# Peptides against a protein of PDB entry 4Y8H, part 42

Target 1, 222 residues: chain A of PDB entry 4Y8H
Amino acid sequence: TTIVGVKFNNGVVIAADTRSTQGPIVADKNCAKLHRISPKIWCAGAGTAADTEAVTQLIGSNIELHSLYTSREPRVVSALQMLKQHLFKYQGHIGAYLIVAGVDPTGSHLFSIHAHGSTDVGYYLSLGSGSLAAMAVLESHWKQDLTKEEAIKLASDAIQAGIWNDLGSGSNVDVCVMEIGKDAEYLRNYLTPNVREEKQKSYKFPRGTTAVLKESIVNICD

## One batch from the design tools (peptide; aimed at target 1 R19 C31 G45 G47)

Design b2_p29_6 (made by RFdiffusion4)
Pose (drawn by RFdiffusion4):
Structure b2_p29_6 (pose): chain A 222 residues (1-222), chain P 29 residues (1-29)
Amino acid sequence: as target 1 above (222 residues)
Amino acid sequence: GGVIGKFTGSITGGGLDPDGNHFRKTTTA
């Protein structure tokens, strides 16, 4: 996995590749690694796939209840605190590595969370097996006072460095933009640079090619 | 999405903090 977060003028953008691996095998060519904790707080996850999805939904559920109880829009630091205290309690056995970003009444925020529970603050961040390829790009091209468009280009360029140079990353680039005073825009498959080429031949078989021993109608009714 | 089954190995994170300092942090599972 390659995931990034980049702050800009009036908000924050996060991005991720879309490859899932089971050993050297690509288990999923197009999984979403960008998760909605609340409408304007999004999360990119790397590590154990089920852990990142489960820990993100659990905190997302508690944030919703907390938002309703307090009659307030949720803050990123609350998601940060809840996630880090949960992951710390599990001593690194929940393998979730997260970049948490969003906008709230306090402003725009960008954080990273490691599985043992430590958190970091920054204007640009990367996690996952492709993090070094992405960081090399971020350290080369990031500057203070990025526009929204520059931040999106820098984030997807960082993801692309992971897609091309890291065997743990591939396929597509997902992006989410959280800008102050506006709805968060989730850009699923923002870039699709790895479209499979047309096959050389159709392998559709002549009907009857497979030998059959029996048939029967299956009762799915009541 | 991510690694199917338990993740093992090292993940390195880094970035630029508000004070302008670069950092790299590695966590091994």

Design b2_p29_6_s1 (made by RFdiffusion4, then SolubleMPNN; from b2_p29_6, 11 letters changed)
Fold by OpenDDE base, seed 1:
Structure b2_p29_6_s1 (fold): chain B 222 residues (1-222), chain A 29 residues (1-29)
Amino acid sequence: as target 1 above (222 residues)
Amino acid sequence: GGVVGPFTGSITSGGLNENGERFYRTTTL
């Protein structure tokens, strides 16, 4: 998995790859890793898919009830606190690792949370097996005062770095843009870089090139 | 259930924090 978040001048963007695995097996090539907590608060999940989905749904339901009770738009920090309390209660038995982002009346926010309840705050964040690859892009190209378009590009480029360099990441890029004063924009399959280009014609090297002693063609079914 | 990412026994994270510091974290699973 590669998940990222990037703050921009008027909001925050999160992005994720779409590979799901079961051990060494690619289980799903188009898994949705972006989850809605509330209309303007989204998260990207890594770890156990069932746990990430269950915890985000639970917090989403509680946030909705809280919003109705208080007649206030939900705050990202409230969602974060609820997630922390829940994950801490289970002491890492819930395998959920999240980037939580959103906009609320206090502004735009970007957090990460680990299964044991630790949290980070940042201008950009990455999480997952592809995080190192994503960080290489983020560190190289992040600047202050990013536009929405620059942030979307940066986030998507960071995810693509994970897709290309991390075996646990792959297929497509999903994006969610949360801009202050606007509705959240969920861009499912924003990029599909691994659309099977027509099999490049196997260049059969002419007979007489150096004897390759062992050719293992691993068909990575993208 | 599907695992989102390889269950490799560790999860790595990183970012630029609010102090402008780059950080990396590895959590053992």
Scores: peptide ipSAE 0.596, ipTM 0.885, DockQ to the pose 0.493
OpenDDE base, seeds 2, 3, 4, 5: peptide ipSAE 0.581, 0.589, 0.587, 0.594; ipTM 0.876, 0.882, 0.881, 0.881; seed 2 fails the geometry check

Design b2_p29_6_s2 (made by RFdiffusion4, then SolubleMPNN; from b2_p29_6, 10 letters changed)
Fold by OpenDDE base, seed 3:
Structure b2_p29_6_s2 (fold): chain B 222 residues (1-222), chain A 29 residues (1-29)
Amino acid sequence: as target 1 above (222 residues)
Amino acid sequence: GGVVGPFTGTITSGGLDENGNKFYKSTTL
């Protein structure tokens, strides 16, 4: 999986590849990894597909209820907090790794969440097995004050880097654009690159809930 | 259900944080 988020001048873009794998097998060439939490809050999921879907649906339902009770548009940070608390409660037993993005009355937001409940915030984020490939593009081409179109291009180029260089990523690029003052624009199969099926290399997928053995955070100082 | 992406036992992430610092994370499962 390769998932990314990119902030632009008036909103945020998330993007994902569409490959799903079961062990060494490509299970689905066109799976949807972008999920709607609320009309203006979307996430991209990596890890266990069932877990990402279940968690996002649960939080989506709770956010909807909260929005109804408050008569206010939900905040991205509220969704983030709910996701974080839920994932932390299960101590990594839910294999959901998410990029969460959206717009709310406080502006545009971009976060990531790991399965154990750690969170990051950024101008751009990547997550998944193709993250390193995506980062190469993001680091090279990101600039301040991106336009919507530049952000879509950057995000899609980053996903394509994952598709081409990561065996766990492949097929198409999905995009969701969340611009302040507008409805979310979900662009399913925004790009359908004719990527020749990479030869099936065997991926060992851990079965079940594996304890986090090691986490490393490296800050790159300029 | 499938695993969304090769769950090689390692999930990587990275980004540019709000302070303008680049970061990478690797989680081995």
Scores: peptide ipSAE 0.557, ipTM 0.866, DockQ to the pose 0.402
OpenDDE base, seeds 1, 2, 4, 5: peptide ipSAE 0.575, 0.562, 0.556, 0.588; ipTM 0.882, 0.874, 0.876, 0.879; seeds 1, 2, 4, 5 fail the geometry check

Design b2_p29_6_s3 (made by RFdiffusion4, then SolubleMPNN; from b2_p29_6, 12 letters changed)
Fold by OpenDDE base, seed 3:
Parts: structure tokens; sequence; C-alpha cells
Structure b2_p29_6_s3 (fold): chain B 222 residues (1-222), chain A 29 residues (1-29)
């Protein structure tokens, strides 16, 4: 998994790859790792898929109830606190690692949460097995006062670095943009870099290319 | 259950914090 968050001048963007694995096997090529906690608060999940889904749904439900009772837009820090308390209660037995981001009446926010309940705050964050590849891009190209478009590009480039360099990351790039004063924009499959173009049938391999004797493509997903 | 990312027992993270410091973390499960 490669997940990232990037703050920009008027909001925050999160992005994720779409590979799910079971050990050495690719279980799903188009797994959704971005989850809605509330209309303007989203998270990206790494770790156990079931745990990330379950915890985000639980906190999402609690935030919705809290918003209804208070008649106020939910705050990102409230979602963060609920997630932190829940994960801490289970002492890392819930395999959920999250980047949590959103906009609220106090501004734009970007956090990360580890399974044991530790949290970070940042201008940009990366998490997952592809995080080092993502960090190489983020460190090289991040600047202050990013535009929305620059932040989307930076986040998507960071995810692509994970896709290309991390075995646990792959397939597509999902993006969610949370801009102050706007609705969240969930961009499912914003990039699909690995869409196999039709096998160029006749790659005339230059003289001296090793003949691939046997290629067996096993489609594991029926 | 599907793993969202290689659950190699280690989760890596990093970022630029609110103080402008770059950080890297590795959490072993």
Amino acid sequence: as target 1 above (222 residues)
Amino acid sequence: GGVVGPFTGTVTSGGLDENGNRFYRSTTL
C-alpha cells in the first residue's frame, strides 16, 4: 500500500493506490482504500482491509450521530480523537493505519494514526510499504503554497512512485480533494497507469533478446 | 482477509510535520 496526504493553500488532498494483497498474491487490483468518515472528512487506510473498513465505518457512524446532536459540522480533530481512542483501546490488535484529512470550520487538517494510537500532523504525510518511494517524490517536489492542481499532481506522482517501486502497491490512483468552502471531490481511479494497452503483438525483439520460452499468465481472479 | 498493502510486519511512514521537520517512522508489528 501507498497512501499520502498533501495540504494545499485552500484544503487537503489524499491519495491511495488500489492493490490489495494476501501474502504474495494480488487479491484485488482495484481495492478502494479511501473511506468517507463524513462528507468533508476522509481517510486513507493501510494494514488489514477488514480492520480499516470496520474502524472507519464505526467512527463515521459516531461522527454522524455527534454532528446530529450538536447541529455542527464535524471536526477532523474529533474524528482523530475517536479513532485514536478506539485504536489505543485495542493496543494494536486492530491492524489499521490511517491518514485522516478534511476540512471543517477551523480549516484544513492532515493527520496520520498508527494501529497503537500514535498520531502525526503534517503538511504532507505518507504511509504504507510504498511510503519511502512516495517520500522521495514528496521531499523533492513539495513547496509551500501549493495550488489544488499542484497538490493533486504531487499526491498522484507520490502514489505512482509507490506503484512502480513497491511490490505491495499497484494498479490505479484514487484521489480525494477536500477544499475549504466546497464539497469533497472523490476521484475514483483518477489515474489508471497500468491499463495494459493491447499487447503490442509483434514486439520484434532486437537480435539477441532472450527468448521467453513460456509465459503462463494465471488469472487468479475468476 | 485482504491486506491493504504488504503487511510485512513493518509499516513505514513519513512526512513533513507542522514545524517543518521531515520525519520517517518504521513500526514493526
Scores: peptide ipSAE 0.549, ipTM 0.871, DockQ to the pose 0.507
OpenDDE base, seeds 1, 2, 4, 5: peptide ipSAE 0.553, 0.546, 0.529, 0.547; ipTM 0.872, 0.854, 0.864, 0.868; seeds 1, 2, 4, 5 fail the geometry check

Design b2_p29_6_s4 (made by RFdiffusion4, then SolubleMPNN; from b2_p29_6, 11 letters changed)
Fold by OpenDDE base, seed 1:
Structure b2_p29_6_s4 (fold): chain B 222 residues (1-222), chain A 29 residues (1-29)
Amino acid sequence: as target 1 above (222 residues)
Amino acid sequence: GGVVGPFTGTVTSGGLDENGNKFHKSTTL
């Protein structure tokens, strides 16, 4: 997995690859690793897919209820705190590693959470087996005052670095853009770099079938 | 259930923190 977050002038972008694995096996080529907690708060997940989905759904439901009761837009820090408390309660038995990002009335936010409840804050973050490859891109090309377009490009380039260099990462790039004063833009399969054109059905003849390239029947008439 | 990423015994993370410091972390699973 490669997941990243990048802050820009007016918001935050998160991105993820779409490979799911079970040991050495690619289980899914187009796994969705971006999850909605609330309309303007999204996360990217690494670790156990079931745990990341279950935790994000639970916190999403609690945030929705809290928002309804308070008549306030949910805050990213509230989602972070709920996630942290939940993960800490299970002492790392929940294999969820998250980048949490969003916009709220206090601005744009970007956090990471590890399964034991440790948290980081950043202008850019990477997480997963492809994190080192992503960091090489982020460290090289990140600057202050990124535009939305520059941040999307940087995030997607960082994910592609993971896809190309990490065996645990692959297939497509998903992006979610959260800009202040706008709706979140979920860009499923924003890039599909490994969608090879449908290989023309290579008729793999079974092993042992010699393709007869030319048959010439010479009738030797006596 | 699918594991998102190789269940390698380590999860790596990094970034630029709010103080402008670059960091790298490795967590052994």
Scores: peptide ipSAE 0.531, ipTM 0.870, DockQ to the pose 0.548
OpenDDE base, seeds 2, 3, 4, 5: peptide ipSAE 0.496, 0.504, 0.498, 0.516; ipTM 0.863, 0.864, 0.862, 0.861; seed 5 fails the geometry check

Design b2_p29_7 (made by RFdiffusion4; failed a check: the pose's geometry)
Pose (drawn by RFdiffusion4):
Structure b2_p29_7 (pose): chain A 222 residues (1-222), chain P 29 residues (1-29)
Amino acid sequence: as target 1 above (222 residues)
Amino acid sequence: TAMEATLNEEEIEAAKELAEATASTRILF
């Protein structure tokens, strides 16, 4: 996985590739690694796939209940605290590596969380196997005072460095933009640079090619 | 209090065992 987060003028953008691997095999060519914790707090996950989905949903559920109890919009530091204390309790056995970002009444925020529970603050961040390819781009092109469009280009360029140069990353780029005072815009498959070429031949078989021993109607009714 | 400490230790141990059991067959992001 390659995942990034980049801050800009009036908010924060996060991005991810879409490849899942099981060893050297690509298990999923188009999985979503961008997760909604709350409407304006989004998360990008890398590491053990089920851990990143489960830990994100659990905290997302508790944040919703907390938001209802307090009659307040959720804050990113709450998701950060809840996630880090949960991951610390499990001593690194829950393999979730997260870039947490969002907007709230306090402003816009960008954080990263490692599986043992440490957290970091920054204007640009990258995690996953493609993080070095992405960081090399971020360290080359990031500047203070990015516009929204510049931040999106920088984030997707960082993802692309991971897609092309890291065997653990591939397929598409997903993006989510969280801007202050506006709805978060989730851009699923923002870039699709790896469309499979047209196949040379159709492998549709003549009907009857497969030998059949028996048939029967299956009762799915009551 | 002792029952709660025991439960926390059992949850951590279960998570460790699961992490080890699925290390070779897990899907990674």

Design b2_p29_7_s1 (made by RFdiffusion4, then SolubleMPNN; from b2_p29_7, 16 letters changed; failed a check: the pose's geometry)
Amino acid sequence: SAAEEERERAELEAAAARAEATRDTRVLY

Design b2_p29_7_s2 (made by RFdiffusion4, then SolubleMPNN; from b2_p29_7, 15 letters changed; failed a check: the pose's geometry)
Amino acid sequence: DEEERKREEEELEAAKARAEATKDTAIFY

Design b2_p29_7_s3 (made by RFdiffusion4, then SolubleMPNN; from b2_p29_7, 16 letters changed; failed a check: the pose's geometry)
Amino acid sequence: SAAEAAAEAAELAAAAERAEAERDTRVLY

Design b2_p29_7_s4 (made by RFdiffusion4, then SolubleMPNN; from b2_p29_7, 16 letters changed; failed a check: the pose's geometry)
Amino acid sequence: SAAEEAREERELAEAKRRAEETRDTRILY

## One batch from the design tools (peptide; aimed at target 1 T1 S129)

Design b2_p30_1 (made by RFdiffusion4; failed a check: the pose's geometry)
Pose (drawn by RFdiffusion4):
Structure b2_p30_1 (pose): chain A 222 residues (1-222), chain P 30 residues (1-30)
Amino acid sequence: as target 1 above (222 residues)
Amino acid sequence: PHLSKEKVEENHESVLAQQEKSNEEGLIFD
């Protein structure tokens, strides 16, 4: 996985590739690694796939209940605290590596969380097997005072460095933009640079090619 | 705020170690 987060003028953007691997095999060519914790707090996850989804939904659920109890919009630091204390309690056995970003009444925020529970703050961040390819791009092209468009280009360029140069990353680029005072825009498949070429031949078989021993109608009714 | 080069490399190694563990357990890795 390659995942990134980049801050800009009036908010924060996060991006991720879409490849899932089981060993050297590509298990999923188009999985979503961008998760909604709350409407304006989004998370990019790398590591054990089920852990990143489960830990993100659990904290997302508790944040919703907390938001209702307090009559307040959720803050990113709450998601950060809840996620880090949960992951610390599990001593690294829940393999979730997260870039957490969002906007709230306090402003715009960008964080990363490692599976043992440490957290980091930054204007640009990258995690996953493709993180070095992405960081090399971020360290080359990031500057203070990015516009929204520049931040989106920098984030997807960082993802692309992981897609092309890291065997653990591939397929597409997902992006989510969280800007202050506006709805978060989730851009699923923002870039699709790896479209399969047209196949040379159709392998549709003549009907009856497969030998059948029996048939029967299956009762799915009551 | 920015992370150092050494910290970035440490973070990366930690993810790779997790990937090796997930591969040994036959799990899907994102």

Design b2_p30_1_s1 (made by RFdiffusion4, then SolubleMPNN; from b2_p30_1, 20 letters changed; failed a check: the pose's geometry)
Amino acid sequence: SELSREEILARHEEYLARQKEAFAAGKVFV

Design b2_p30_1_s2 (made by RFdiffusion4, then SolubleMPNN; from b2_p30_1, 22 letters changed; failed a check: the pose's geometry)
Amino acid sequence: SLLSREERLARHQEYLAARARAEAAGLVVV

Design b2_p30_1_s3 (made by RFdiffusion4, then SolubleMPNN; from b2_p30_1, 22 letters changed; failed a check: the pose's geometry)
Amino acid sequence: MELSKEERLARHQEYLATVARAFAAGKVVV

Design b2_p30_1_s4 (made by RFdiffusion4, then SolubleMPNN; from b2_p30_1, 21 letters changed; failed a check: the pose's geometry)
Amino acid sequence: SELSREERLARHQEYLAQVAKAFAAGKVVV

Design b2_p30_2 (made by RFdiffusion4; failed a check: the pose's geometry)
Pose (drawn by RFdiffusion4):
Structure b2_p30_2 (pose): chain A 222 residues (1-222), chain P 30 residues (1-30)
Amino acid sequence: as target 1 above (222 residues)
Amino acid sequence: PFLSKEKVEEHHEEVMENYEKAHAEGKVVN
C-alpha cells in the first residue's frame, strides 16, 4: 500500500492507491483504503486490511455517539486519541497504520498513527510499503502555502510514485479533500492510469463444452 | 512540523515487518 496526506491553505487532502496483496498475488485491484470516521474526518489505512477497516469503523461508531452526546461536531484529535489508545492497548497486534485527517471547529488537521500507538503531526505524510517512493516525491515538491489544486496534484503524484515503483502498490488513485467550511469531497478512482488493455481473443466457449452429470432446481423459497 | 529522513525509514521498516508477519499468516494486506 501507498497512502499520503498533504495539508494546504484551507484544509487537508489524503490519497491512497487501490491494490490489496496476498503475498505476491493481487487479491483486490480496486479496494478503498480511504475510510470515513465522521463526515469531515477521513482516514487512510495501510497494514493488515481487516484491522484498518475494523479499527476505523469502531472509532467511527464511538465518535458518532460522542458527537450526539456532546451536541458538537467531532474533532480529529478525538479520533486520534481513541485510535492511538486502542492500538497501544493491543501492543502492535492490530496491524493498522493510519493517516488521519479532517476539519473540525478547531481547524484542519493531519496525523499519522503507527500500529504500536505512536502518533505524528505533519504537513505531509506517507505510510505503507510505497511510503519511500511517495516521500521522495513529497520531499521534492512540497512547499508551504499550497493551494487546494496543488495539494491534490502533489498527493496523487506521491501515490503514483508508489504505484509505478512499489510492487506493493498499483491500480488507481483515490483522493479525499477536506476543506474548512465545506463538505468533504471523496474522489473515488480520481485517477485510473492502469486500465487493462483489450484482450487479443474472446474465450467464451461453445455451449455444451462442459460435461454435466446432473441438474436440479434449487429451492430458495419458503 | 516535519519528520526526519531516519524517522521516515523507521516507519517504513515497521510497516514492512508487519506485512511479512501478515503474509506468513495468510492474511490480506492493504

Design b2_p30_2_s1 (made by RFdiffusion4, then SolubleMPNN; from b2_p30_2, 19 letters changed; failed a check: the pose's geometry)
Amino acid sequence: SQLSREERLARHQEYLAAVKEAHAKGLVVV

Design b2_p30_2_s2 (made by RFdiffusion4, then SolubleMPNN; from b2_p30_2, 14 letters changed; failed a check: the pose's geometry)
Amino acid sequence: SQLSREEMEERHKAYLEAVAKAHAEGKVVV

Design b2_p30_2_s3 (made by RFdiffusion4, then SolubleMPNN; from b2_p30_2, 19 letters changed; failed a check: the pose's geometry)
Amino acid sequence: SLLSREEQLARHEDYLRVVAEAHAKGLVVV

Design b2_p30_2_s4 (made by RFdiffusion4, then SolubleMPNN; from b2_p30_2, 19 letters changed; failed a check: the pose's geometry)
Amino acid sequence: SLLSREEQLQRHADYLAAVAAAHAAGKVVV

Design b2_p30_3_s1 (made by RFdiffusion4, then SolubleMPNN; its pose is not in this set)
Fold by OpenDDE base, seed 1:
Structure b2_p30_3_s1 (fold): chain B 222 residues (1-222), chain A 30 residues (1-30)
Amino acid sequence: as target 1 above (222 residues)
Amino acid sequence: SSVAAIEANLEALARRREEERRRAEALAAA
């Protein structure tokens, strides 16, 4: 897994790869790792996909109830605290690492949570097995006052670096953009680098023929 | 600092920013 977050001038972007693995096996090529906590607060999950989804749904429900009770827009820091407490309480049972990001009346926010309950704050963050490769891109190309488009590109490039350098990461890139004063923009499969263009020509081969997918002629020079 | 303290500080900052915005709007309308 590779997950990233990038702050820009008017908001925050999170991105994730879509590969799900069970041990050495790719179980799903298009697993969603971006989860909505509230309309303007999203997280990216690394670790066990089921754990991250279950945790984020639980926190989402609690945040909704809290928002209704307080008549206030949800705060990213409230989601962070609830996630942190949950992950700490169930340490050893939940294999989740999270990037939590969003916009609220206090501004744009980007946090990370480790499985042991530690939290970090940053302008750019990366987690998961591909995080080192992603971080190398982020550190090299992040600058102050990124535009939305620059931040989306940077996040996507960082995820791609994770995909190229980590066997546990791959397939597509999902993006979620949370800009101040706008609705969150969830860009499912923003990049699909491995989607082979459907060959326009369906060659119907007769039953019993093996399609030759690749022919290589090796000239053995004497 | 506790997350709660951070939240409180951010809320206080948001209120101040809104007050400043309202003052600026009032000055522009005047």
Scores: peptide ipSAE 0.012, ipTM 0.341, DockQ to the pose 0.020
OpenDDE base, seeds 2, 3, 4, 5: peptide ipSAE 0.000, 0.010, 0.000, 0.012; ipTM 0.232, 0.312, 0.225, 0.335; seed 2 fails the geometry check

Design b2_p30_3_s2 (made by RFdiffusion4, then SolubleMPNN; its pose is not in this set)
Fold by OpenDDE base, seed 3:
Structure b2_p30_3_s2 (fold): chain B 222 residues (1-222), chain A 30 residues (1-30)
Amino acid sequence: as target 1 above (222 residues)
Amino acid sequence: SSVEAIERNLEERKKREEERRREELEELER
């Protein structure tokens, strides 16, 4: 798994690879690791996909209820606290780590949560087995006042670095853009780096021509 | 010199903001 978050001048981007592995086997080439907590608060999850989804759904429901009762837009910090408490409470049962990001009336936010309940803040973050390769890209190319487009590119490049350097990461790149004053933009399969364009040169061979595969008869001379 | 000063100022602001956020997060953990 490779998940990243990148803050930009007017919001935050999160991205994830889409590979799910069961041991050495690629189980799913297009596993969604980005989860919506609220319309403007998303997380990127790693660990057991089922656990991450269940946790994010629970927190999402609680935040929605809280928002309805308070008539306030959900806060990223509220989501962070709820997630942290839940992960801590079920420590040892849920092997999940998360990047939590979003926009709220207080601005844009980017956090990470580890399975043991520790949290980090930053302008850029990476987690997962490909996180070292991703972080190398982020550290090299992150700058203050990134544009949305630059942040998307940087996040995508970081995920790709994870894909190229980690067997547990790969397939496609999903991106979610959370810009202040806008709706969240979920870009599923934003990049598909492993899709070899089969240039199907459809050689329309006329009906009846068997393409003779070049049999290289290697005459083993005695 | 002006560009370097701006870059230094931005980096210092970034560090201060990161420290503030870390402190805020530590307070929430408490």
Scores: peptide ipSAE 0.006, ipTM 0.327, DockQ to the pose 0.032
OpenDDE base, seeds 1, 2, 4, 5: peptide ipSAE 0.000, 0.000, 0.006, 0.000; ipTM 0.258, 0.261, 0.324, 0.274; seeds 1, 2 fail the geometry check

Design b2_p30_3_s3 (made by RFdiffusion4, then SolubleMPNN; its pose is not in this set)
Fold by OpenDDE base, seed 1:
Structure b2_p30_3_s3 (fold): chain B 222 residues (1-222), chain A 30 residues (1-30)
Amino acid sequence: as target 1 above (222 residues)
Amino acid sequence: SAVEAIERNREELEERRRREEEERLRELLE
């Protein structure tokens, strides 16, 4: 598995390989997946699919409740803290590592959480079995003031390097872009092995990019 | 109740720790 995060000039990108989701490939107990914590806070999780999903749902629910109670937009650091506390509490039972990223009123943020509860901050991060290969790409090509497009490309290239190192060819890459002042953009299957890079300059998001519709949480406070 | 006071104090401490951690993280990002 490989997960990465990359900060750019106006936000943050996270990406993950989808090896466990395509075909009869040995459901390695380790699945990389992007998960939504809040509209503008996402995580890339690796480990048991059940653990990462359950943790993300729990934290997402709590963040939502907290946001409603405080009438404030969720903060990435709040999500980070809650995730850290949860992972630490269940240390030894949950074999999950996470990249947590998002935008909030304080700016763009990128963090990682290890299974033992340690947290890291950086402009670029990689975790998973392919993380070394991914990191080599990130270290080689990351620069300050990346554009959104450059960051997406860099994240994708890093994931591909990780995939090649770990399993060879055949996995898809999911990407989530969180830009300040915009809604999060989830790009499912941004790269697929069979999709020839159509040379077209326009990042045509593959047809299946579901725009995160503004879930207007209508506070039905009756 | 004393239990409620302890719980409030724990919540306040957790909030303070959260704020401190947020500040530390901000300092690291700056």
Scores: peptide ipSAE 0.024, ipTM 0.328, DockQ to the pose 0.017
OpenDDE base, seeds 2, 3, 4, 5: peptide ipSAE 0.021, 0.018, 0.021, 0.023; ipTM 0.323, 0.311, 0.321, 0.346

Design b2_p30_3_s4 (made by RFdiffusion4, then SolubleMPNN; its pose is not in this set)
Fold by OpenDDE base, seed 2:
Structure b2_p30_3_s4 (fold): chain B 222 residues (1-222), chain A 30 residues (1-30)
Amino acid sequence: as target 1 above (222 residues)
Amino acid sequence: SSVEAIEKNLEELEERKEEEEEEKLEELLE
């Protein structure tokens, strides 16, 4: 699996290889998924799918409650802190690593968290079995002042490099774009070998929430 | 009220924690 994050001029993109199988030689049951923490804060999770889902749901609930209580927009660093504390507390039981990204009143942010509690910050990040191949693409092509479209493409290219590194065929990439001043855009199956009709999950937002999730499904055949 | 004061203190504490984390992360970014 491979997850990546890429900062661009006005926001941040995260992407995940959502395939359950990497190829005929490497059987990895671990999958990556994008998870919503708040309307404008998302994470890409890798490792055990159930673990990442549980962690992100818990933190999402806490962030939502905190936001309602304080009447403040959620901060990415708050989500990061909560995730770190939770992952550290349950170290050894949660085999998950995350890329956490989003936009808040202080700007756009991109972080990674390892299950043992280490964190990284950067303009571009990759994690997973294909992370080295993905990072090679990112390091080669990332630049200051990327456009949204360039960032999406770069993230997707990096994921694809990771997939090929893992001896996989085809691509199934989810992307989430968080741009300052805009609604988060979740691009499910941004790349997929198959035309799929997937049902959009309904999200409930607290009262007074201004952020809206836009989901788009783009099917690209390999 | 005492409740409001507590809420304000908690908010300030949270803000300080956020600032500290942000500062640490910025240092790592440089």
Scores: peptide ipSAE 0.016, ipTM 0.430, DockQ to the pose 0.017
OpenDDE base, seeds 1, 3, 4, 5: peptide ipSAE 0.016, 0.016, 0.019, 0.012; ipTM 0.424, 0.432, 0.401, 0.340; seeds 3, 4, 5 fail the geometry check

